Peptides against a protein of PDB entry 7PB4. Designs and how they scored, part 29

Target 1, 105 residues: chain A of PDB entry 7PB4
Amino acid sequence: KMLNIKEYKEKLLSTLGEFLEDHFPLPDRSVKKKKKNIQESSVNLITLHEMLEILINRLFDVPHDPYVKISDSFWPPYVELLLRNGIALRHPEDPTRIRLEAFHQ
Target 2, 218 residues: chain B of PDB entry 7PB4
Amino acid sequence: DALQMAVGYFEKGPIKASQNKDKTLEKHLKTVENVAWKNGLASEEIDILLNIALSGKFGNAVNTRILKCMIPATVISEDSVVKAVSWLCVGKCSGSTKVLFYRWLVAMFDFIDRKEQINLLYGFFFASLQDDALCPYVCHLLYLLTKKENVKPFRVRKLLDLQAKMGMQPHLQALLSLYKFFAPALISVSLPVRKKIYFKNSENLWKTALLAVKQRNR

## One batch from the design tools (peptide; aimed at target 1 F103)

Design b2_p8_4_s1 (made by RFdiffusion4, then SolubleMPNN; from b2_p8_4, 4 letters changed)
Fold by OpenDDE base, seed 4:
Structure b2_p8_4_s1 (fold): chain B 105 residues (1-105), chain C 218 residues (1-218), chain A 8 residues (1-8)
Amino acid sequence: as target 1 above (105 residues)
Amino acid sequence: as target 2 above (218 residues)
Amino acid sequence: MLRLLVEE
């Protein structure tokens, strides 16, 4: 049973990965290192695939607390996309935490 | 320069200790408005002010006024637009600000220096079609952005479903007609041949200003 | 959205 869940997870992530890369790619931040001192923290944004992987992993690893804290690496459009489409839900008491919505078959 | 001081004020934010915060804010806002409508703003100034308008740093009234004066002297940086879209998703801006932003984006589309990164946001814009308030403007934006590669079966289905729900809206028909042009096999429904494409508020708030910008840059 | 992804 656990092997089937892992395989399903991997397949889901793989299938989603291709789709998400094609339709929701990260914008190339031209890191032109212009020296201007604005501490725009060069936070490396993660892909939508990576974000989903984190959410899925959390759901499986910690099912009693499946919430992930939104980090600076989470691109806001991706968060909004997940929330708007009911793929993720915000924690009722902490809007900085989101979980994957369990798609009950 | 008065404009530099005004931009600097918005960047730093209101100093908590100033008794005349509102007067100072209004002064700087008027400075930005005056320069923007007379001469346009530099790309760097738009970058700063556009992000401020969408960040939720100021109230909705101020954000609206800033956004209304985002008139370029020459070009708008694509990076500014990408950043702006990111701010729209943070949830600190009002629905009215979002609508205004899309109106602005459509109005200023030709003044954006590059489109490569904006085209990558196609999926995000398309997802916003479900918002009834945004739908007319998003359709217009998508009409400007759509390439053959963006026309996918699932998007066609979504547009047809939206049409079934909302009726045959002119902006939806315009977008569907473009989709049919790129991928006629995906759209079996007969679309009325419209000689004129009509988008909601095709006459934007910036018409006069944009004409002036075009004349100066010729 | 996920259903649309799985039905292909």
Scores: peptide ipSAE 0.026, ipTM 0.809, DockQ to the pose 0.087
OpenDDE base, seeds 1, 2, 3, 5: peptide ipSAE 0.024, 0.015, 0.018, 0.024; ipTM 0.779, 0.634, 0.746, 0.713; seeds 2, 5 fail the geometry check

Design b2_p8_4_s2 (made by RFdiffusion4, then SolubleMPNN; from b2_p8_4, 5 letters changed)
Fold by OpenDDE base, seed 2:
Structure b2_p8_4_s2 (fold): chain B 105 residues (1-105), chain C 218 residues (1-218), chain A 8 residues (1-8)
Amino acid sequence: as target 1 above (105 residues)
Amino acid sequence: as target 2 above (218 residues)
Amino acid sequence: MLRLMIEQ
């Protein structure tokens, strides 16, 4: 049973990977560092694929607390996309934490 | 100059020690408003102020006024738009601010210097179609952004589902007609042959200002 | 969305 879940997870992530790269790519932050002091914190954003992988892994690794804390690496549009499509759910008491919903059937 | 001081005020935030915080805020806001409507704003000023308007740093009334003043002198940077979309998704702005932003984005679309990065946001805009308040404006935005490569079966299904839910809305019909133009095989339904596409809800608060901008840049 | 992504 666990092997089937892992294989299913890998297949799901693989299938989603191409789709997500094509339809939800990260914007190129190649904004030339014009010298203006906006400390745009050089936080490396993760891909939507990586975000989903984190959420899926958390669900399997810690099923009793399947929530992931939203970090600065989580691009807000991705978070919103997951929430709006019912793929993720915010923690009821901590809006900074989200879980994967689609697999909690 | 007065504009730089005003922009600097919004960027740095209110100085805690000022007894007349509201008067100072209003003074700077009026300065931005006057310059924006008269001459337009530089791309750098729009970059700063647009992010401020969507960050939740100020109250909704102030944010709304700032956003209404995001009138370019020449161009808007696509980077400013990408950053703005990010702020929009953080959830610190009101629903009315989100609607206003999409109205602004549609109105200012031709003044955005590049579209490459904005086109990458196509999927995010498309996901916002499910918001009833945003849907008319998002349809208009998508109508401007849609390329053949964006027309996919799953998006067609979603649009048809929205049409089934909301009825035959003119803005949905306009977008579907464009989709059918690019990919006729994906849309088997007969769409009314509309000679003219009308986005009725696209009443541009900036119409007069944009005409003036176009005249200055000719 | 996820289902739609998988069924593609």
Scores: peptide ipSAE 0.036, ipTM 0.833, DockQ to the pose 0.183
OpenDDE base, seeds 1, 3, 4, 5: peptide ipSAE 0.024, 0.023, 0.024, 0.022; ipTM 0.785, 0.778, 0.779, 0.642

Design b2_p8_4_s3 (made by RFdiffusion4, then SolubleMPNN; from b2_p8_4, 6 letters changed; failed a check: a repeat of another design)
Amino acid sequence: MLRLLIEQ

Design b2_p8_4_s4 (made by RFdiffusion4, then SolubleMPNN; from b2_p8_4, 4 letters changed)
Fold by OpenDDE base, seed 5:
Structure b2_p8_4_s4 (fold): chain B 105 residues (1-105), chain C 218 residues (1-218), chain A 8 residues (1-8)
Amino acid sequence: as target 1 above (105 residues)
Amino acid sequence: as target 2 above (218 residues)
Amino acid sequence: MLRLMIEE
């Protein structure tokens, strides 16, 4: 049963990966290093695929607390996309935490 | 320069110790407004102020006033727009500010230096169509951005679903007509041949300013 | 959305 879940997860992530790359790519932060002091926090943004992988992994690894804390690597448009489409939900008491919505409905 | 001081004030934020915080803020805001409407703002100034307006650093009234004066002297940096879109998604911006931003984006579309990265945001803009308040302006933006490669079956279905829900809206019809132009096989529904594309006049707020900008850059 | 993403 666990092997089937892992395989399903991998297949899902693989199938979604191509679609997400085509339709929701990360903007090329051509951070031209112009020297101006805006500490644009050089935080490496993760892909939407990676974000989903994190959420899925958390759901499987910690089903009783499936929430992931939003890090600086989470691009806000991706977070909003997941929330608006019902793919993810915010924690009712902590808006900095999100979980994958169970697709079984 | 008075403008540089004003921009610097907004960037650094209000100094806690100032007894006349409101007067100082109003002074700097008026300075920005005056220069923006008279001469336009440099791309760097727009970059700073646009981010401030959308970050939630100041109250909604201040943010609205800043956003209304985001008038370019020459061009707007695409990077500023990408950053702005990210701020819209953080949830610290009011609904009215979001609407104003999309109106601004449509109005200033031709002044954005590049469109490559904005085109990559197509999917995000499309996802905003479900917001009833944003829908008219997002349709207009998508009308400006849509390429043949963006016209996909799932997007067609979503637009048709929206039409079923909202009725035959002029802005939605305009976008659907464009989709049909690029991919006639995907849209079996007969769309009325409208000779005139009708969008809400998003640019009305900036009409005079935009005319002045175009005259200066000729 | 996910369903739509999977069906394509």
Scores: peptide ipSAE 0.027, ipTM 0.843, DockQ to the pose 0.182
OpenDDE base, seeds 1, 2, 3, 4: peptide ipSAE 0.025, 0.026, 0.016, 0.026; ipTM 0.842, 0.841, 0.790, 0.839

Design b2_p8_5 (made by RFdiffusion4; failed a check: a repeat of another design)
Pose (drawn by RFdiffusion4):
Structure b2_p8_5 (pose): chain A 91 residues (1-28, 43-105), chain B 212 residues (1-189, 196-218), chain P 8 residues (1-8)
Amino acid sequence: KMLNIKEYKEKLLSTLGEFLEDHFPLPDVNLITLHEMLEILINRLFDVPHDPYVKISDSFWPPYVELLLRNGIALRHPEDPTRIRLEAFHQ
Amino acid sequence: DALQMAVGYFEKGPIKASQNKDKTLEKHLKTVENVAWKNGLASEEIDILLNIALSGKFGNAVNTRILKCMIPATVISEDSVVKAVSWLCVGKCSGSTKVLFYRWLVAMFDFIDRKEQINLLYGFFFASLQDDALCPYVCHLLYLLTKKENVKPFRVRKLLDLQAKMGMQPHLQALLSLYKFFAPALISVKIYFKNSENLWKTALLAVKQRNR
Amino acid sequence: VLYQMVEE
């Protein structure tokens, strides 16, 4: 059961990464890829379940933040505009 | 054959400026509906015309008439439905066309050969609940399509939030009651749906439905 | 599509 989930997870992640690079590229400060941004969000969601917010730095391309906001993937902090969290799909 | 000429004409897409082209388009569309309303269309023709109508090609009236004449002689391939969902995801489709398609998918539900690959698109179907123009028809479709495996906690939470936003709507209540039946531990709280008139009810489709 | 893949 564990190995099956692992194989599925790895396959989903690799295909997601390819899809992101194919459909959501950077334009050319130092910006990070959308993949790294999603990785930071996913890591913070499970590492700190009581505060899953991550600060928005200059490396976050605003179009990526707005993309994640429009599609219900990322959520804004009720008061602090510099923080965003990942939607807890697992619950 | 008389119908294949019209299928090929619609596959060629829209053509030049209209000198006599309006009459040609009308003749081809009349031929298709006559065949559809007399004895029905085959699976291949339907697979072609449904996806042509749900694409950006041709105007709204042509797509509306094609959707209103999508009556199967036998069955409907599920791959055609998958491609139709994908065309819906493209976004170059009219709102009224989307409503008509959902109505058609609800009406033609028992004429799709397989529905497992359609159920695999439950997420795409559920995401359309945000749109308040598609909400009743999407709820009617999900009432038919929902299995036990589809009742995930996230969807229950989002459906409860939508019920709180819109109120206890009949279609939302019916879908929530189905979710309660399938997963009572995740939440506490088929049949009549408004605007559920079968627009595609031909006589032969009626005898096939009764034979079903 | 992205939403679905991320949700999965």

Design b2_p8_5_s1 (made by RFdiffusion4, then SolubleMPNN; from b2_p8_5, 5 letters changed)
Fold by OpenDDE base, seed 4:
Structure b2_p8_5_s1 (fold): chain B 105 residues (1-105), chain C 218 residues (1-218), chain A 8 residues (1-8)
Amino acid sequence: as target 1 above (105 residues)
Amino acid sequence: as target 2 above (218 residues)
Amino acid sequence: MLRLLIEE
């Protein structure tokens, strides 16, 4: 049963990965570093696939607290996409935390 | 100059010590408004102010006024739009601000320097169709952005579902007609032959300003 | 969306 869940997870992530890459790619931050010294900490944004993987892993690893803290690596449009499509849910008391919803049905 | 001071004020925020915070804010806002409507704003100024308007740094009234004066002198950077969409998704702006942003984006679409990155946001815009307040403007935006490669079976299904829910809306029909044009095999339903594509609010808030921008850039 | 993705 656990192996089937892992395999299912991997298949889901793989299938989602292709779809998400095709339809929800990260914008190329190839904005030429013009020299303005603003230490915009080049926070490396993670892919939507990676974000989902984190959420899925958290659900499996910590099912009693399946919430993930939204980091600076989480691109806001991705967060919004997950929330709007019912894939993720915000923590009722902490809007900075989200959980995967799809597997709780 | 006065504009740089005004932009700097909005960027840095109000210095704590000013007793007349509201008067200072109003002064700078009027400066931005005046320059924007007379001459337009530089792409860099739009980049700064657009993000401020959507970041929730200021109240809704101020954000609305800033957004209304996001009139380019020449071009808008696509990067500004990408950043703006990010801020929009953070959820710190009001629903009315979101609507205004999409109206602005449609109105200013031709003044955006590049479309490659905006096209990558297609899926995000499409996801916003479910918002009843945004739907008319998002349909218009998608109508401008849609390419053949964007027309997918799941999106067709979603549009048809929206039509079933909302009824035959002119903006939705316009988008569906475009989808049918690109992928007729995906849309088996007969769409009414509309002679004229009609998006509500063809008269945008910026009509006069846009005419002036076009005249200056001829 | 996930359901839509799984059903395709």
Scores: peptide ipSAE 0.033, ipTM 0.859, DockQ to the pose 0.120
OpenDDE base, seeds 1, 2, 3, 5: peptide ipSAE 0.034, 0.033, 0.031, 0.034; ipTM 0.861, 0.857, 0.858, 0.861; seeds 1, 2, 5 fail the geometry check

Design b2_p8_5_s2 (made by RFdiffusion4, then SolubleMPNN; from b2_p8_5, 4 letters changed)
Fold by OpenDDE base, seed 1:
Structure b2_p8_5_s2 (fold): chain B 105 residues (1-105), chain C 218 residues (1-218), chain A 8 residues (1-8)
Amino acid sequence: as target 1 above (105 residues)
Amino acid sequence: as target 2 above (218 residues)
Amino acid sequence: SLRLLVEE
């Protein structure tokens, strides 16, 4: 039963993640060797696939409170993308928390 | 120099305590404005100030003024634009600031040093088409960015749906015509042949400044 | 919705 759930998650993640990553790739923020680096983002951003995985896992692990707190590793354009397309929803009382909408129906 | 002090103020806050914060802010803002319109700003200065303008650190009036003077001396770093788009998505800037940013981005497009990473943001820009206030400017931006590889069936459908909702807008027609050029098989509908491509506010706020930049870089 | 995003 646990294996089936894992397989389902993987399939779901692969299907959604592959499509989204093909059309919404993470920009390369590799540190360019410049003499004067003024603003280097020290924040490690996660992929859209990883974001979805976190959201899906939260839904399964804590179904009564399926909200994930937005961290600095969440690239803002990804968050906005998920929200605008109805894939995720903000918590009504805490805008720093989001949940996966598509799987609550 | 005065410009370095001004940029430093916006980036790190005041170096020395001032009794009149508003007067100090205005002084530094005027310094940036004067240099930007006269000589343009270095890419590093634009990088700092552009992010500040979109971060919500200051009020809307200040942010607007900063953004209006983001005029390059030579080039704008693509990285600055990528980071700016991120700030737009955080939602700490006003709708008017977002509009102004897209206007700026279109106006300054040729001065951006490279386009590879900006092109990766194609999908995000495309998603912003649904915003009525942004749509005309986003269409213009997409018109500049679109490659054959970006023309997908689902995007064609979305554009056609948007056209059905908003009507046959000139900026939408321009983008659709480009899509049809790259992928005629995806667009079976007849599009009106337009002799002139028209986008809203073809004369931008920076017309005179851009001419000056081009002259300096010859 | 997710359907709108994934629609090909």
Scores: peptide ipSAE 0.032, ipTM 0.872, DockQ to the pose 0.122
OpenDDE base, seeds 2, 3, 4, 5: peptide ipSAE 0.018, 0.023, 0.017, 0.028; ipTM 0.855, 0.856, 0.855, 0.859; seed 4 fails the geometry check

Design b2_p8_5_s3 (made by RFdiffusion4, then SolubleMPNN; from b2_p8_5, 6 letters changed; failed a check: a repeat of another design)
Amino acid sequence: MLRLLIEQ

Design b2_p8_5_s4 (made by RFdiffusion4, then SolubleMPNN; from b2_p8_5, 6 letters changed)
Fold by OpenDDE base, seed 1:
Structure b2_p8_5_s4 (fold): chain B 105 residues (1-105), chain C 218 residues (1-218), chain A 8 residues (1-8)
Amino acid sequence: as target 1 above (105 residues)
Amino acid sequence: as target 2 above (218 residues)
Amino acid sequence: SLRLLIEQ
């Protein structure tokens, strides 16, 4: 049973991750190395794949509270993308928390 | 410099607790407006002020006025646009501000220094087509951004579905015609040959300012 | 739905 869940998770992550990464890549922030003074917000953004992995893991690890708090590492366009496409849902009482939509229903 | 003081006020807030916060705000806003319309703003000033206008730090009226005066002296940094799109997705700005931003982005498109990162945002812009208020301006933006590699079967389906829902809109027809140009095999539907590409509000709020910018940079 | 994204 656990193996099937892991395999399903990997398949879901792979299929969605590849599609989403191909069509919704992170902007490359690395270009402005040279000018010292731009306090580039040092926040490391995670990939969409990593974001999905976090959401899936939370759903499996804590199914009674499957919500993840949006961190500064969550690129806002990715959050919006997941919400608009029904991949994720906001918590009804806390808009800073999102969950993966259970696609199995 | 009065402009530096004004930008600093919006970025860092008031240095001293002024009893008349509204008068101080208005003074600095007028300073930014005057310089922007007369001379344009430096890319760094636009970077700061654009983020402020979209961050929700100030009220909608102030944000709208700031955004209306985001006129470049020379160029707009692509990074400023990428950051701005991020702020739009945070949802702290009004719907009217979002519309104004897309109008601004279309109007200022030629003044953006690079397009590589903006092109990576293609999918996000495309996803905004479903917003009825944004759709005309997003179509215009996509018309400017679309390359052959962006024309995918799923996007064609989405545009056709949107056309079925909204009807034969001139801005949708313009974008579909471009898609058909790049990938004729994906669009079997006969599109009316329009002699003139028409986008809603082709006369932008910045027409006079943009002419002045072009004259200064010649 | 995710299905709509995958079927696309």
Scores: peptide ipSAE 0.035, ipTM 0.857, DockQ to the pose 0.119
OpenDDE base, seeds 2, 3, 4, 5: peptide ipSAE 0.034, 0.030, 0.033, 0.038; ipTM 0.860, 0.857, 0.856, 0.860; seed 5 fails the geometry check

Design b2_p8_6 (made by RFdiffusion4; failed a check: a repeat of another design)
Pose (drawn by RFdiffusion4):
Structure b2_p8_6 (pose): chain A 91 residues (1-28, 43-105), chain B 212 residues (1-189, 196-218), chain P 8 residues (1-8)
Amino acid sequence: KMLNIKEYKEKLLSTLGEFLEDHFPLPDVNLITLHEMLEILINRLFDVPHDPYVKISDSFWPPYVELLLRNGIALRHPEDPTRIRLEAFHQ
Amino acid sequence: DALQMAVGYFEKGPIKASQNKDKTLEKHLKTVENVAWKNGLASEEIDILLNIALSGKFGNAVNTRILKCMIPATVISEDSVVKAVSWLCVGKCSGSTKVLFYRWLVAMFDFIDRKEQINLLYGFFFASLQDDALCPYVCHLLYLLTKKENVKPFRVRKLLDLQAKMGMQPHLQALLSLYKFFAPALISVKIYFKNSENLWKTALLAVKQRNR
Amino acid sequence: TLYQMVEE
């Protein structure tokens, strides 16, 4: 069961990365890829389940933040505009 | 054959400015509906015309008439439904066309050969609940399509939030009751649906439904 | 599509 989940996870991640690079590229400060942004969000969601918010730095391309906000992937902090969290799909 | 000429004409897409082209389009569309309302269309023709109508090609009236004449002689391929869902995800489709398509998918539900690959698109179907114009029809579709495996906690939470936003709507209540039946531990709380009149009820479709 | 893949 564990190995099956692992194989599925790795296949899903690789295909997701390819899809992101194909459909959500950077334009050309130092910006990070959308993949790294999603990785940071996923890591913070499970590492700190009581505070899954990550600060928005200058490396976050505003179009990516707005993209994640429009599609119900990322959620804004009720008071602090510089923080965003990942939607907890697992619950 | 008389129908294949119309299918090819619709596959060629819209043409130049109209000198006599309006009459030609009308003749081809009349031929298709006559065949559809007399004895029905085959799976291949339906696969072609449904996806042509759900694409950005042709105006709204042509797509509406094509959808209203999408009556199967036998069965409907599920791959055509998958491609139709995909065309919906493209977004170049009219709202009224989307409503008509969901009505058609609800009406033609028992005439799809397989429904497992359609159930795999449960997420795409569920995401359309945000749109309050598609909400009743999407709820009617999900009432038919929902299995036990589809009742995930996230969807229960989002449906409860939607109920709180819109109120205890009949279609939302029916879908929520189905979710309760399938997963009572995740939440506490098929039949009549408004605007569920079968627009595509021909006589032969009726005899096939009774034979079903 | 992106939403679905992320949700999965």

Design b2_p8_6_s1 (made by RFdiffusion4, then SolubleMPNN; from b2_p8_6, 5 letters changed; failed a check: a repeat of another design)
Amino acid sequence: TLRLLIEQ

Design b2_p8_6_s2 (made by RFdiffusion4, then SolubleMPNN; from b2_p8_6, 5 letters changed)
Fold by OpenDDE base, seed 1:
Structure b2_p8_6_s2 (fold): chain B 105 residues (1-105), chain C 218 residues (1-218), chain A 8 residues (1-8)
Amino acid sequence: as target 1 above (105 residues)
Amino acid sequence: as target 2 above (218 residues)
Amino acid sequence: LLRQLIEQ
């Protein structure tokens, strides 16, 4: 049972990964090393694929509290994309937490 | 410089405790407005002020005024636009600010230095077509951005579905016509041959300023 | 819904 879930997850993520990379890539931060102290917050943004993986893992690991806290690594356009398409839902009391909806039906 | 002081105020906040915060805010805002409309702003100034206008740091009235004066002296950095789109998605700005941003983006499109990163945002802009308030301006933006590679069967379906819901809107028809140009096999529907593509005139707010920018850069 | 993501 767990193996089938992992395999399904991997297959889902792999199939989604190619599509998401093609249609929703992260913008390349042109790290032009110009020396000025622009503390551009070097927050490493994760891919949409990685976000979905986190959401899926949370649903399986903690089904009674399937919410993931939005971190600084979550690119806001990705969060908005997931929410707008009904793939994720915000926690009703904590807008900083989201869950994967597709698996709660 | 007065402009540097004004930008610094918006970025870092007031250096000195001013007894009249509103008077100081208004002074700096007027400084930015005057310089922007007269001479345009440097790309760095636009980068700072655009992020501030969309971050929700100030009230909607202030944000709207800042965004209205995002007039370039020469160019706008594409990085500023990418950052701005991120701020729009955070949801700290009003719906009116979002509309104004897309109007601004269309109006200033030719002044953006590069389009490579903006083209990567195509899917996000396309998803915003579902917002009725944004749809006319997003269609115009997509009309400017669309390449053959962006014309996919699923997007065609989505546009046709949107047309079924909203009716035959001129802006949607313009985008569909472009899609048919790039991929005629994907659009079996006969589109009326419109002699003129009519988008809402998003440029009206900046028409005089844009003419002045083009004259200075000749 | 995931199909809708893929089909969007």
Scores: peptide ipSAE 0.064, ipTM 0.862, DockQ to the pose 0.137
OpenDDE base, seeds 2, 3, 4, 5: peptide ipSAE 0.059, 0.054, 0.062, 0.058; ipTM 0.860, 0.861, 0.862, 0.860; seed 4 fails the geometry check

Design b2_p8_6_s3 (made by RFdiffusion4, then SolubleMPNN; from b2_p8_6, 5 letters changed)
Fold by OpenDDE base, seed 5:
Structure b2_p8_6_s3 (fold): chain B 105 residues (1-105), chain C 218 residues (1-218), chain A 8 residues (1-8)
Amino acid sequence: as target 1 above (105 residues)
Amino acid sequence: as target 2 above (218 residues)
Amino acid sequence: LLRLLIEE
């Protein structure tokens, strides 16, 4: 049963990966090294695929607290996309935490 | 320069020690407004001020006034727009500011230096069609951005579903007509041949300023 | 909802 769940997870992530990369790519941060001291927070943004993987893993690993804290690596448009489409939900008491919804219905 | 001082004030925030914080803020805001409407702003100034307006650093009234004066001298950086879209999604911006931003984006579309990264945001803009307040302006933006490769069966279905929900809206019909032009096989519905594309006049707020910008860049 | 994302 656990192997089937892992395989299903991998297949789901693989299938979603191509679609998400095609339709919701990260913007190319032209790292124009213009020297100006804007601490562009060198925060490495993760892909939507990686974000979903984190959410899915949390659901499986910690089903009683399936919430993930939004990090600086979470691109806000991705968070909004997941929330607007009902794929993720914010924690009712902590808006900095989100969980995967689609697997709870 | 008075403008540099004003931009610096908004960037760094109010210094705690100023007894007349509101008067100082109003002075700097008026400076930005005056220069923006008279001469336009440099791309760097727009980059800074646009982010400030959308970050929730100041109150809604101030943010609205800043956004209304985001008038370019020459061009707007595409990177500024990408950053702005990210701020819109953080949720610190009011609904009215979001509407104003999309109106601004449509009005200033031709002044954006590049469209490559904005085109990558197509899916995010499309997802905003479900917001009734944004829908007319997002349809207009998508009308400007849509390429043949963006016209997918799932997007057609979403547009038709939206039409079923809200009725035959002129802005939605305009976008559907464009979709039918690129992919006639995906849209079996006979669309009325509208000779005139009708969008809400988003540029009305900046009409005079846009004319001035075009005259300076000729 | 995941189906919607996959069917998209």
Scores: peptide ipSAE 0.045, ipTM 0.857, DockQ to the pose 0.157
OpenDDE base, seeds 1, 2, 3, 4: peptide ipSAE 0.045, 0.044, 0.042, 0.043; ipTM 0.865, 0.856, 0.862, 0.859; seed 3 fails the geometry check

